# Designs tried in a protein design run: peptides against a protein of PDB entry 4N7V. Part 159

Target 1, 222 residues: chain A of PDB entry 4N7V
Amino acid sequence: TLRSITSPLVAHRLKPIRQKTKKAVVSILDSEEVCVELVKEYASQEYVKEVLQISSDGNTITIYYPNGGRGFPLADRPPSPTDNISRYSFDNLPEKYWRKYQYASRFVQLVRSKSPKITYFTRYAKCILMENSPGADFEVWFYDGVKIHKTEDFIQVIEKTGKSYTLKSESEVNSLKEEIKMYMDHANEGHRICLALESIISEEERKTRSAPFFPIIIGRKP

## One batch from the design tools (peptide; made by RFdiffusion4, then SolubleMPNN)

Design b2_p25_4_s4 (from b2_p25_4, 8 letters changed)
Fold by OpenDDE base, seed 4:
Structure b2_p25_4_s4 (fold): chain B 222 residues (1-222), chain A 25 residues (1-25)
Amino acid sequence: as target 1 above (222 residues)
Amino acid sequence: EPEPPLPELPPLPESVLKLIEEFLK
């Protein structure tokens, strides 16, 4: 099943973006819907031959073929659905579209990993918990120039000198210089706080029908 | 006491976009 490969994408709270590659253009719209435009080139002109429009919650996929399948010239936005529109639920999406959905999903996850959910200013750093899940990215920008980027898979450290390295195991983290460990400790504390706040705020959102509380900023740069 | 702005979404590197594009194969 598609669900065994990926979860429904979640584009809520994401800012509009449009990214072009050779084969496709992927967009997050103002409506927070996600569009994948499949691009073909004819005589040095790019045409959109197929569009997957995915709802913000990822559960509804609308597929259409612009201009009766002849293709529509690539523009600054997805072509409007007109003819031969198919609508699928996530669980009923034909397998032939799974790779394209995965493309959209991975893009959305990447965007989410760069989209602030919680920004927390400490005495020493700007901490940012991102929107991606599970295991949201967490970035710490120390005011002295040190940067730490935590993901589910690794921790990247950029030192004052510009030296950069990636840590992929606890052993490597434990082998850090004491100076760097101090930064890591601060980063971890900020991370803990952000996660705690996220949990509390999310629970309140669940209990109420209020507007989304995220993104949120906590504190100010000293 | 102005509220600090949220970080902007940086453009995604082409290398990353190409990596994602592998899912279209």
Scores: peptide ipSAE 0.207, ipTM 0.755, DockQ to the pose 0.054
Fold by OpenDDE base, seed 2:
Formats: structure tokens, C-alpha cells, sequence
Structure b2_p25_4_s4 (fold): chain B 222 residues (1-222), chain A 25 residues (1-25)
């Protein structure tokens, strides 16, 4: 099943973006829908031959073939749906479209990993919890130039000197220089706080059923 | 006709990153 490969993409709260590659253009629209445009080049002109338009919650996929399948010239936005439109739920999406959906999903996940959900200013750093899930990215930008980037898979450290390295195990983390451990401790504390705040805010958001509370900024730059 | 598989998602281009980074300000 498609669900065994990926969960429905979630594009809520993401700002519009358009990313072109040689074979496709993927977009997050103002409506927070996600579009995958399949591009073919002919006579030095690029044409959109197929479009997958995915709802913001990832559960509805609308597929159409612009200009009766002849293609529509690539523009700055997806072409409008034509007469021949197929609509699928996530669980009913034909397998032939799974790869394209996965492409959209990965793009959205990547964008989410770069989209602030919570920004928290401490005395020493700007902490940012991102939108991606599970295991949201967490970045700490210390005012003195040190940077720490935590992902589900690794921790990247950029020291004042510009020296950069990646930690992939607890052993490596424990082997850090004491001066770096201080930064890591602060980063971890900031991370804990952001996660706690996320939980609290999300619960309140659920209760109120109002407009999204995120993204949110806590504290002020000193 | 089966379409070739889509390429691996490349990293976001710098232009896109800059746009996203504006949200970090």
C-alpha cells in the first residue's frame, strides 16, 4: 500500500514555493496544496504533460493531463485542470502514481525541515524547532557564531572557527570537548523547552479549533 | 508508456533556501 511507503503529506502552514527540476516542478500553492508538474522538453520548449494536485492534508489527489494530454507550456504556475480529471483518495491512489506522490511528500518534508514552527530566543542563542515530523529538526544559532543542527539522524556542529563535524552516536557526543559540551547542553535544554511548548500549544490549538497558533516566536533577541 | 522514475529529490537551491531563511529572521 502507499501508506506502507509514506504517510499523507502535510503542507499546512507552509509558505508558497516552486522548485523546478529537469523533469518536474513541485510547488506549494497559496492554498497550501501541493502540485507536481511532470515536464517534457520538445523543441527547446518545456511542456507540462501531467499534474498531480495534492490537498494540503495529503488525502486527496487530483490528476489531470493538460491540453488533452498534448501538454501545456511550462509557466510560473501549474496549468489549470482540464476536462479529464481524476480524483483519488490517498488510499485509492493507483500505484503508477505512488512515486510521484512520494516525490511530493519528500519535497514537503524537506520544506518542513526548513520551516520554523517554534523560534525561541535564549540568552545565548536563537533556537528553532522545525515543522517536519517525526523528529523535527532543531537548530541552535548561538550569538557568538556556534551553530548546532539536530536531526533525527545526526547532530551537526559548526564551531566558531568554522570547523564543522557531524555526530551520529551518543559516544561521539560524549567525546566532545568540554567547551562544546556546554553549547550542546544549552542546545538540548532549548530543544526540551521547545518540545514542551509545542505540546502545550498544540493541545490548546486542538481545544480552541481556531486558526493555527504556529509558527510562534518566544522570547526576544537580547 | 511507463514513465521513467523521477530523479532523487535534489537539495533545495540556494534561491529557495534564501526564501525560506527569510522566515527565520
Amino acid sequence: as target 1 above (222 residues)
Amino acid sequence: EPEPPLPELPPLPESVLKLIEEFLK
Scores: peptide ipSAE 0.026, ipTM 0.604, DockQ to the pose 0.025; fails the geometry check
Fold by OpenDDE base, seed 1:
Structure b2_p25_4_s4 (fold): chain B 222 residues (1-222), chain A 25 residues (1-25)
Amino acid sequence: as target 1 above (222 residues)
Amino acid sequence: EPEPPLPELPPLPESVLKLIEEFLK
């Protein structure tokens, strides 16, 4: 099943973006829907031959073929669906579209990993908890130039000199220079706070049933 | 003092997009 390969993509709260590659253009629309445009070149002109439009919650996929499958000239936005539209649920999506859905899903996940959910300013750094899940990325931009990027899989450190390295185990973290450990300690504290805030705010958001509370900014740059 | 703006989403690197494009094969 498709579900065994990927979960429904989640594009809520993501800003519009359009990314072109050789074979496709992937977009997040103002509506938070995700569009995959399959592009073909003919006579030095690019045409959109197929469009997958995926709902913000990933559960509904609308597929259409512009100009009856002849293609529509590539533009700055997906062509509007007109004729020959098919609509599928996630669990009923034909297998022939699974890879294209995965394409969209991976794109959205990457965008989420770069989309701030909580921005927290400390005395020493700008901390950012991202939208991706599980194990959201966490970035710390120290005002003195040090940067720490935490993911579920690794921690990247960029020192003032520009020297960068990746840590993948606690042993490696423990072997850090003392001065770097101080930055790491601060980053970890900021991370803890952001996670706590995320939990509290999410619960309150659920109870209130109001407009989304995220993204949020906590504190101010000194 | 107004709140600082949220960070803007940077475009994804071409290398990453190219990797993702493998899913279209």
Scores: peptide ipSAE 0.191, ipTM 0.753, DockQ to the pose 0.053
Fold by OpenDDE base, seed 3:
Structure b2_p25_4_s4 (fold): chain B 222 residues (1-222), chain A 25 residues (1-25)
Amino acid sequence: as target 1 above (222 residues)
Amino acid sequence: EPEPPLPELPPLPESVLKLIEEFLK
């Protein structure tokens, strides 16, 4: 099943973006829907032959073939659905479209990992908890130039000099220079606070059922 | 006094986009 290889994508609260590759253009629309345009080149012109439009919650997929399947010239936005429109639920999506859905899902995951959910200013750094889940990315931008990027798989450190390295285990973290450990300690504290606040705010959001509380900014740069 | 805007999404590098294309038929 599709569910065995991916979960429904979640594009809520993401800003519009359009990203072109050789074979496709993927977009997040103002409506928070996700569009995959399959691109073919003919006579030195690019055409959109197929479009997958996925709802913001990932559960509904609308597929259409522009210009009766002949293709529509690639433009600055997806072509409007006019004919040969099919609508599927996530669990009823034909297998022939699974790879294309995965393409959209992976793109959304990457966008979410770069989209702030909570921005928290401390005395020493700008801390940012991202939208991706589970294991949201967490970035700390120290005002003196040090940067720490935490993911589910690794921690990247960028020192003042621009020197960059990646830590993949607790033992490597423990072997850090004492100076860097101080930055890591602050980053970890900021991370803890952001996770705690995310939990509290999400619970209140659930109770009120109002407009989204996120993204949120806490504090100000000193 | 005004609160700074949220950080804008930087463009994804081509290398990452090419990796994603492996999921296309």
Scores: peptide ipSAE 0.204, ipTM 0.760, DockQ to the pose 0.023

Design b2_p25_5_s1 (from b2_p25_5, 8 letters changed)
Fold by OpenDDE base, seed 5:
Structure b2_p25_5_s1 (fold): chain B 222 residues (1-222), chain A 25 residues (1-25)
Amino acid sequence: as target 1 above (222 residues)
Amino acid sequence: DDFEEIEKKINEEYEKELEEEEKKE
């Protein structure tokens, strides 16, 4: 099943973006829908041959073939749906489209991993909790030039000297020099605080049913 | 890698946004 290889993408709160690659254009629209335009080149002109439009919650996929599959000239936005469109739920998406959906999902996940959800200024650093989940990316930019980037899979450290390295296990983290451990401790504390705030704010957001509270900025740069 | 290019672009865009937000504070 599609669900066995990916979860429905979540594009909520993401800003519009349009990214062209060699074979596709992927977009997040103002509506927070995600579009994948499959592009082919003919006679020095690029044409959109197929479009997957995915709802912001990832659960609905609309597929259409511009001009009956002949293609529509590539423009600054996806072509409008044709009269012959197919609409699928996530769980009913034909297998032939799974790879394309997965591409969209990866794109959205990447965007989410770079989209600030909470920005928190401490005395020593700018901390940023990103939108991706589970295990949101967490970046700490120390004002002295040290950077720590935490992901679900690794921790990247950039020292003042510009030396960079990646930690992939707890043992590697434990082997850090004491001076780096201080930065890591601060990063971990900032991370804890951001996660706590995320939880509290999300709960209030749920209760009020108002406009999204995120992204938020907490504190100020010293 | 297509994703590296995307990542670079995204980073540049959001860094700019964050700078603009900091100026409004």
Scores: peptide ipSAE 0.031, ipTM 0.534, DockQ to the pose 0.409
Fold by OpenDDE base, seed 4:
Structure b2_p25_5_s1 (fold): chain B 222 residues (1-222), chain A 25 residues (1-25)
Amino acid sequence: as target 1 above (222 residues)
Amino acid sequence: DDFEEIEKKINEEYEKELEEEEKKE
């Protein structure tokens, strides 16, 4: 099943973006829908031959072939749907489109990992909790130049000297120099606070049923 | 890999955005 390889993508609260590769263009639209345009070159012109338009919640996939399958010239935005549109639910998506959906999902997840959900300014750092889930990325930019990037899989540290290294286990974290541990402790505290705030704000958002509260900024750079 | 290219671009854009924000603060 498609679910065995990916979950429905979630593009809520993401800013519009358009990224072109050699074979495809992936976009997040103003509507927060995600489009994968499959590009082919003919006579030195790029054409969009197939489009997957995925709903913001990832559950609906609309597939169409521009210009009756002849292709539409690549432009600055996806071509509008024409005739012969196919619409699928996530669970009913034909297998031939799974790789393309997965591509869109990976793109969205990457964008989410770079999209601030909570920005928290401390006395020493700018802390950012990102939109990706589960295990949202957390970045800490210390004003003195130290950077800590936490993911579900690793912690990356960039020291004042520019020296960079990755920690993948608790043992490695525990083996850090004392000076670096101080930064890590601050990062962890900022992370805890952001997670707590996320929970509280999300609950209030649920109760209010209004416009999304995120992204939010807490505090100011000193 | 098309995804790797996208990742590089996203990272570059993000880093640039952060640098611009830091200059404005």
Scores: peptide ipSAE 0.035, ipTM 0.545, DockQ to the pose 0.852
Fold by OpenDDE base, seed 1:
Structure b2_p25_5_s1 (fold): chain B 222 residues (1-222), chain A 25 residues (1-25)
Amino acid sequence: as target 1 above (222 residues)
Amino acid sequence: DDFEEIEKKINEEYEKELEEEEKKE
């Protein structure tokens, strides 16, 4: 099943973006829908032959073939769905479209990992909790030049000198120099605070059922 | 850097799959 290889993508709160490759264009629209345009070249012109338009919650996929399948000239946005439109739910998506959906999903997840959900300014650093899940990326930019990037899989440290290294285990974290541990402690504190705030704000958002509260900025740059 | 590398990898994998699909049609 499609669900065995990916979950429905979530594009909520993501800013519009358009990324072109050789054979495809992936976009997040102003509507927070995600489009995959399949591109073919003919007579030195690129044409969109197929479009997958995925809802912001990933549960609905609209597939259409522009200009009756003849293709529509590649433009700065996806062509409008006018011809040969099919609509599928996530669980009913034909297998032939699974890879295209997976591509969209991976792209969205990547964008989420670089999309601030909470920005928190401390006395010493700018902390950013990202939108990806589970285990959102967390970045700490210390004002003195140190950077810490936490993911579910690793912690990357960039020292003032530009020396960079990756930590993949608790033992490696425990083996850090005392000076670096101070930065790590601060990063961990900032991370804890961001996670706590995310929980509180999400609960209030649920109760209020108003416009999204995220992204948020807490504090100010010194 | 990490974003660009991951994006490149995703794109390369997908482009390869599209090329394989085109060869089957």
Scores: peptide ipSAE 0.043, ipTM 0.675, DockQ to the pose 0.089
Fold by OpenDDE base, seed 3:
Structure b2_p25_5_s1 (fold): chain B 222 residues (1-222), chain A 25 residues (1-25)
Amino acid sequence: as target 1 above (222 residues)
Amino acid sequence: DDFEEIEKKINEEYEKELEEEEKKE
């Protein structure tokens, strides 16, 4: 099943973006829908032959073939669906489209990992919890130049000198110099606070059923 | 940065799959 290789993508609260490759263009639209345009080249002109338009919640996939399958010239936005539109639910998506959906999902997840959900200013750093899940990325930009980037898989440290290294185990974290441990402790505290706030705010969003509260900024840079 | 590298990897993998599909047509 498609669900065995990916979950429905989530593009809520993401800013519009368009990324072109040789054979595809992936976009997040103003509507927070995600589009994959399949591109073919004929006589040095690029044409969009197929479009997958995915709803912001990832559950609905609309597929269409521009200009009756002849293709539409590549532009700054996906071609509008006109004729021969197929609509699928996530669980009913034909297998031939699964890789294309997976591509969209991976792209969205990447964008989410760079999209601030909570920005929290402390006395020493700017902390940012990102939109990706599970295990949202967490970045800490210390005002003195130290940076810590936490992911589900690793912790990256950039020291004042620009020296960077990645920590992948608890033993490596425990082996840090005492001076770096202080930064790590602060980062961990900021992370804990952001996660707590995320939970509280999300619950209030659920209750209020209004416009999203995220992204949110807490505190002010000193 | 890491973002660009990951994006590149995703794109390369996908483009490779598309190329393989084109060869079968």
Scores: peptide ipSAE 0.062, ipTM 0.684, DockQ to the pose 0.088

Design b2_p25_5_s2 (from b2_p25_5, 8 letters changed)
Fold by OpenDDE base, seed 5:
Structure b2_p25_5_s2 (fold): chain B 222 residues (1-222), chain A 25 residues (1-25)
Amino acid sequence: as target 1 above (222 residues)
Amino acid sequence: SDFEEIEKKINEEREKEIEKEEEEE
């Protein structure tokens, strides 16, 4: 099943974006829907042959073929669906579209990993908890130039000199120089605080059912 | 890969946003 290889994408709170690649254009719309436009080139003109429009919660997929499958000239936005529209739920999506959905999902996940959910300014750094889940990315930009990027899979460190390295195990983290450990300790504390705040704010958001509380900025740059 | 290019573009946009925020402060 599709569910066995990916979860429904979640595009809530993401800013609109349009990114062109060689074979496709992927977009997050103002409506927070996600569109994948499949592009083909004919006579030096690019045409959209197929569009997958995915709801913000990832559960509904609308597929259409512009201009009866002949294609519509590539523009600054997806072509409007007019004819031959198919609508599927996530669990009923035909297998032939799974790869395209997965592409959209990976794109959204990437965008989420770069979208601030909580920005927290400390005395020493700008801390950013991102929107991706589970295991949201966490970035720490120290004012002295050190950067730490935590993901579910690794920790990247950029030192003041610009030297960069990636840590993939606890043993590697434990082997850090004491000076770097201080930065890591601060990063971890900032991370803990952001996670705690996320939990509290999310709970209040759930109770009030008002406008989204995220993204949020806490503190100010010294 | 397509995703590497996308990531690069996203990072570039983020850098521009940061620069803009710093200019507005």
Scores: peptide ipSAE 0.273, ipTM 0.781, DockQ to the pose 0.547
Fold by OpenDDE base, seed 3:
Structure b2_p25_5_s2 (fold): chain B 222 residues (1-222), chain A 25 residues (1-25)
Amino acid sequence: as target 1 above (222 residues)
Amino acid sequence: SDFEEIEKKINEEREKEIEKEEEEE
């Protein structure tokens, strides 16, 4: 099943973006829907042959073929759906479209990993918890130039000198220089606080059923 | 890969935004 390969994508709260590759253009629209445009070149012109429009919650997929499959010239936005539209639920999506859905999902996940959910200013750094899940990315930008990027898989450190390295195990973290450990300790504290705040704010958001509370900024740069 | 290109573009855009933020501070 598609569900065994990927979960429904989640594009809520993401800003609009449009990225072109050789074979496709992927977009997040103002409506927070996600579009995958399949692009083919003919006579030195690019045409959109197929469009997958995915709802913001990933559960509904609308597929259409511009100009009856002849294609529509590539523009600054997806072509509007006209005739011969197919609509599927996530669990009923034909297998022939699974790769394209997975492509959209991975794109959205990447964007989410770069989209601030909580920004927290400390005395020493700007801490940012991102939108991706599970295991949201966490970035710490120290005012003195040190940068730490935590993901579910690794921790990247950029020192004041510009020297960068990646840590993939707890043993490597424990082997850090004492000076770097101080930055790591601060980053970990900021991370803990952001996770705690995310939990509290999400619970209040659920209770009030109002407009989204995220993204949120806490504190100010000193 | 397509994703490497996408990630590169996203990173480039973020760097520009950060640079602007730093200039405004």
Scores: peptide ipSAE 0.305, ipTM 0.797, DockQ to the pose 0.644
Fold by OpenDDE base, seed 2:
Structure b2_p25_5_s2 (fold): chain B 222 residues (1-222), chain A 25 residues (1-25)
Amino acid sequence: as target 1 above (222 residues)
Amino acid sequence: SDFEEIEKKINEEREKEIEKEEEEE
């Protein structure tokens, strides 16, 4: 099943973006829908031959073939749906479209990993918890130039000198220089706080069912 | 703007990912 290889994409709270590649254009729209435009070149002109429009919650996929399948000239936005439209739920999406859906999903996940959900200013650093899940990226930008980037898979450290290295195990973290451990400790505390705040705010958001509370900024740069 | 910087970073990283995917096909 499609679900076995990917979860429904989640584009909520993401800002519009359009990324063109050789074979496709992927977009997040103002509506927070995601579009994949399949591009073909003919006579030195690019045409959109197929469009997958995915709902913001990833659960509905609308597929259409512009200009009766002849293709529509590539523009600055996806072409409007034609009369020949197919609509699928996530679980009913034909296998032939799974790869394209996964393409969209990966793009959205990347965007989410770069989209601040919580920004928290400490005395020493700007801490940022991102939108991606599970295991949201967490970045710490120390005002003195040290940078720490935590992902589910690794921790990247950039020292004041510009020296960069990646840590993939607890043993490597434990082997850090004492001065770097201080930064790591601060980063970890900031991370803990952001996660705690995320939980509290999300719960309150659920109770009130108001407009999204995220993204949120806590504090200011000293 | 902050968004422009984010967009630039997203674009750069996505381009790299797509290139890798295209090479693996």
Scores: peptide ipSAE 0.029, ipTM 0.579, DockQ to the pose 0.043
Fold by OpenDDE base, seed 4:
Structure b2_p25_5_s2 (fold): chain B 222 residues (1-222), chain A 25 residues (1-25)
Amino acid sequence: as target 1 above (222 residues)
Amino acid sequence: SDFEEIEKKINEEREKEIEKEEEEE
């Protein structure tokens, strides 16, 4: 099943974006829907031959073939659905479209990992908890130039000199120089605070059933 | 990969936004 490979994508709260590759254009729309445009080139002109439009919650997939399958010239936005429209639920999506859905999902996850959910300014750094889940990315931009990027898989450190390295184990983290450890400690504290705030805010959001509280900014740069 | 390129573009855009924020402060 598709579900065994990926979960429904979640594009809520993501800003619109359009990214072109050689074979596809992927977009997040103002509606927070996700579009994958499959592009083919004919006579030095790019045409959109197929579009997958995925709902913001990932559960509904609308597939259409522009211009009766002849293709529509690539533009600055997805072509409107006009011909050969099919609608599927996530669990009923034909296998032939799974790879394309996965592509969209991976793109959304990437965007989410770069989309601020909570921005927290400390005395020393701008801390950012991202939208991706589980295990949201966390970035710390110290005002003195040090940068720390935490993911579920690794911690990347960029020192003042621009020297960068990646830590993949706790032992490597424990082997850090004391100077770097201070930055790491601050980053970890900021991370803890952001996670705590996320929990509290999410709970209040659930209770009030109001408009989304995220993204949120806490504090300001000193 | 396509995603590496996309990530680079996203990062570049973010860097520009950060630079603008720093100039406005």
Scores: peptide ipSAE 0.297, ipTM 0.792, DockQ to the pose 0.603

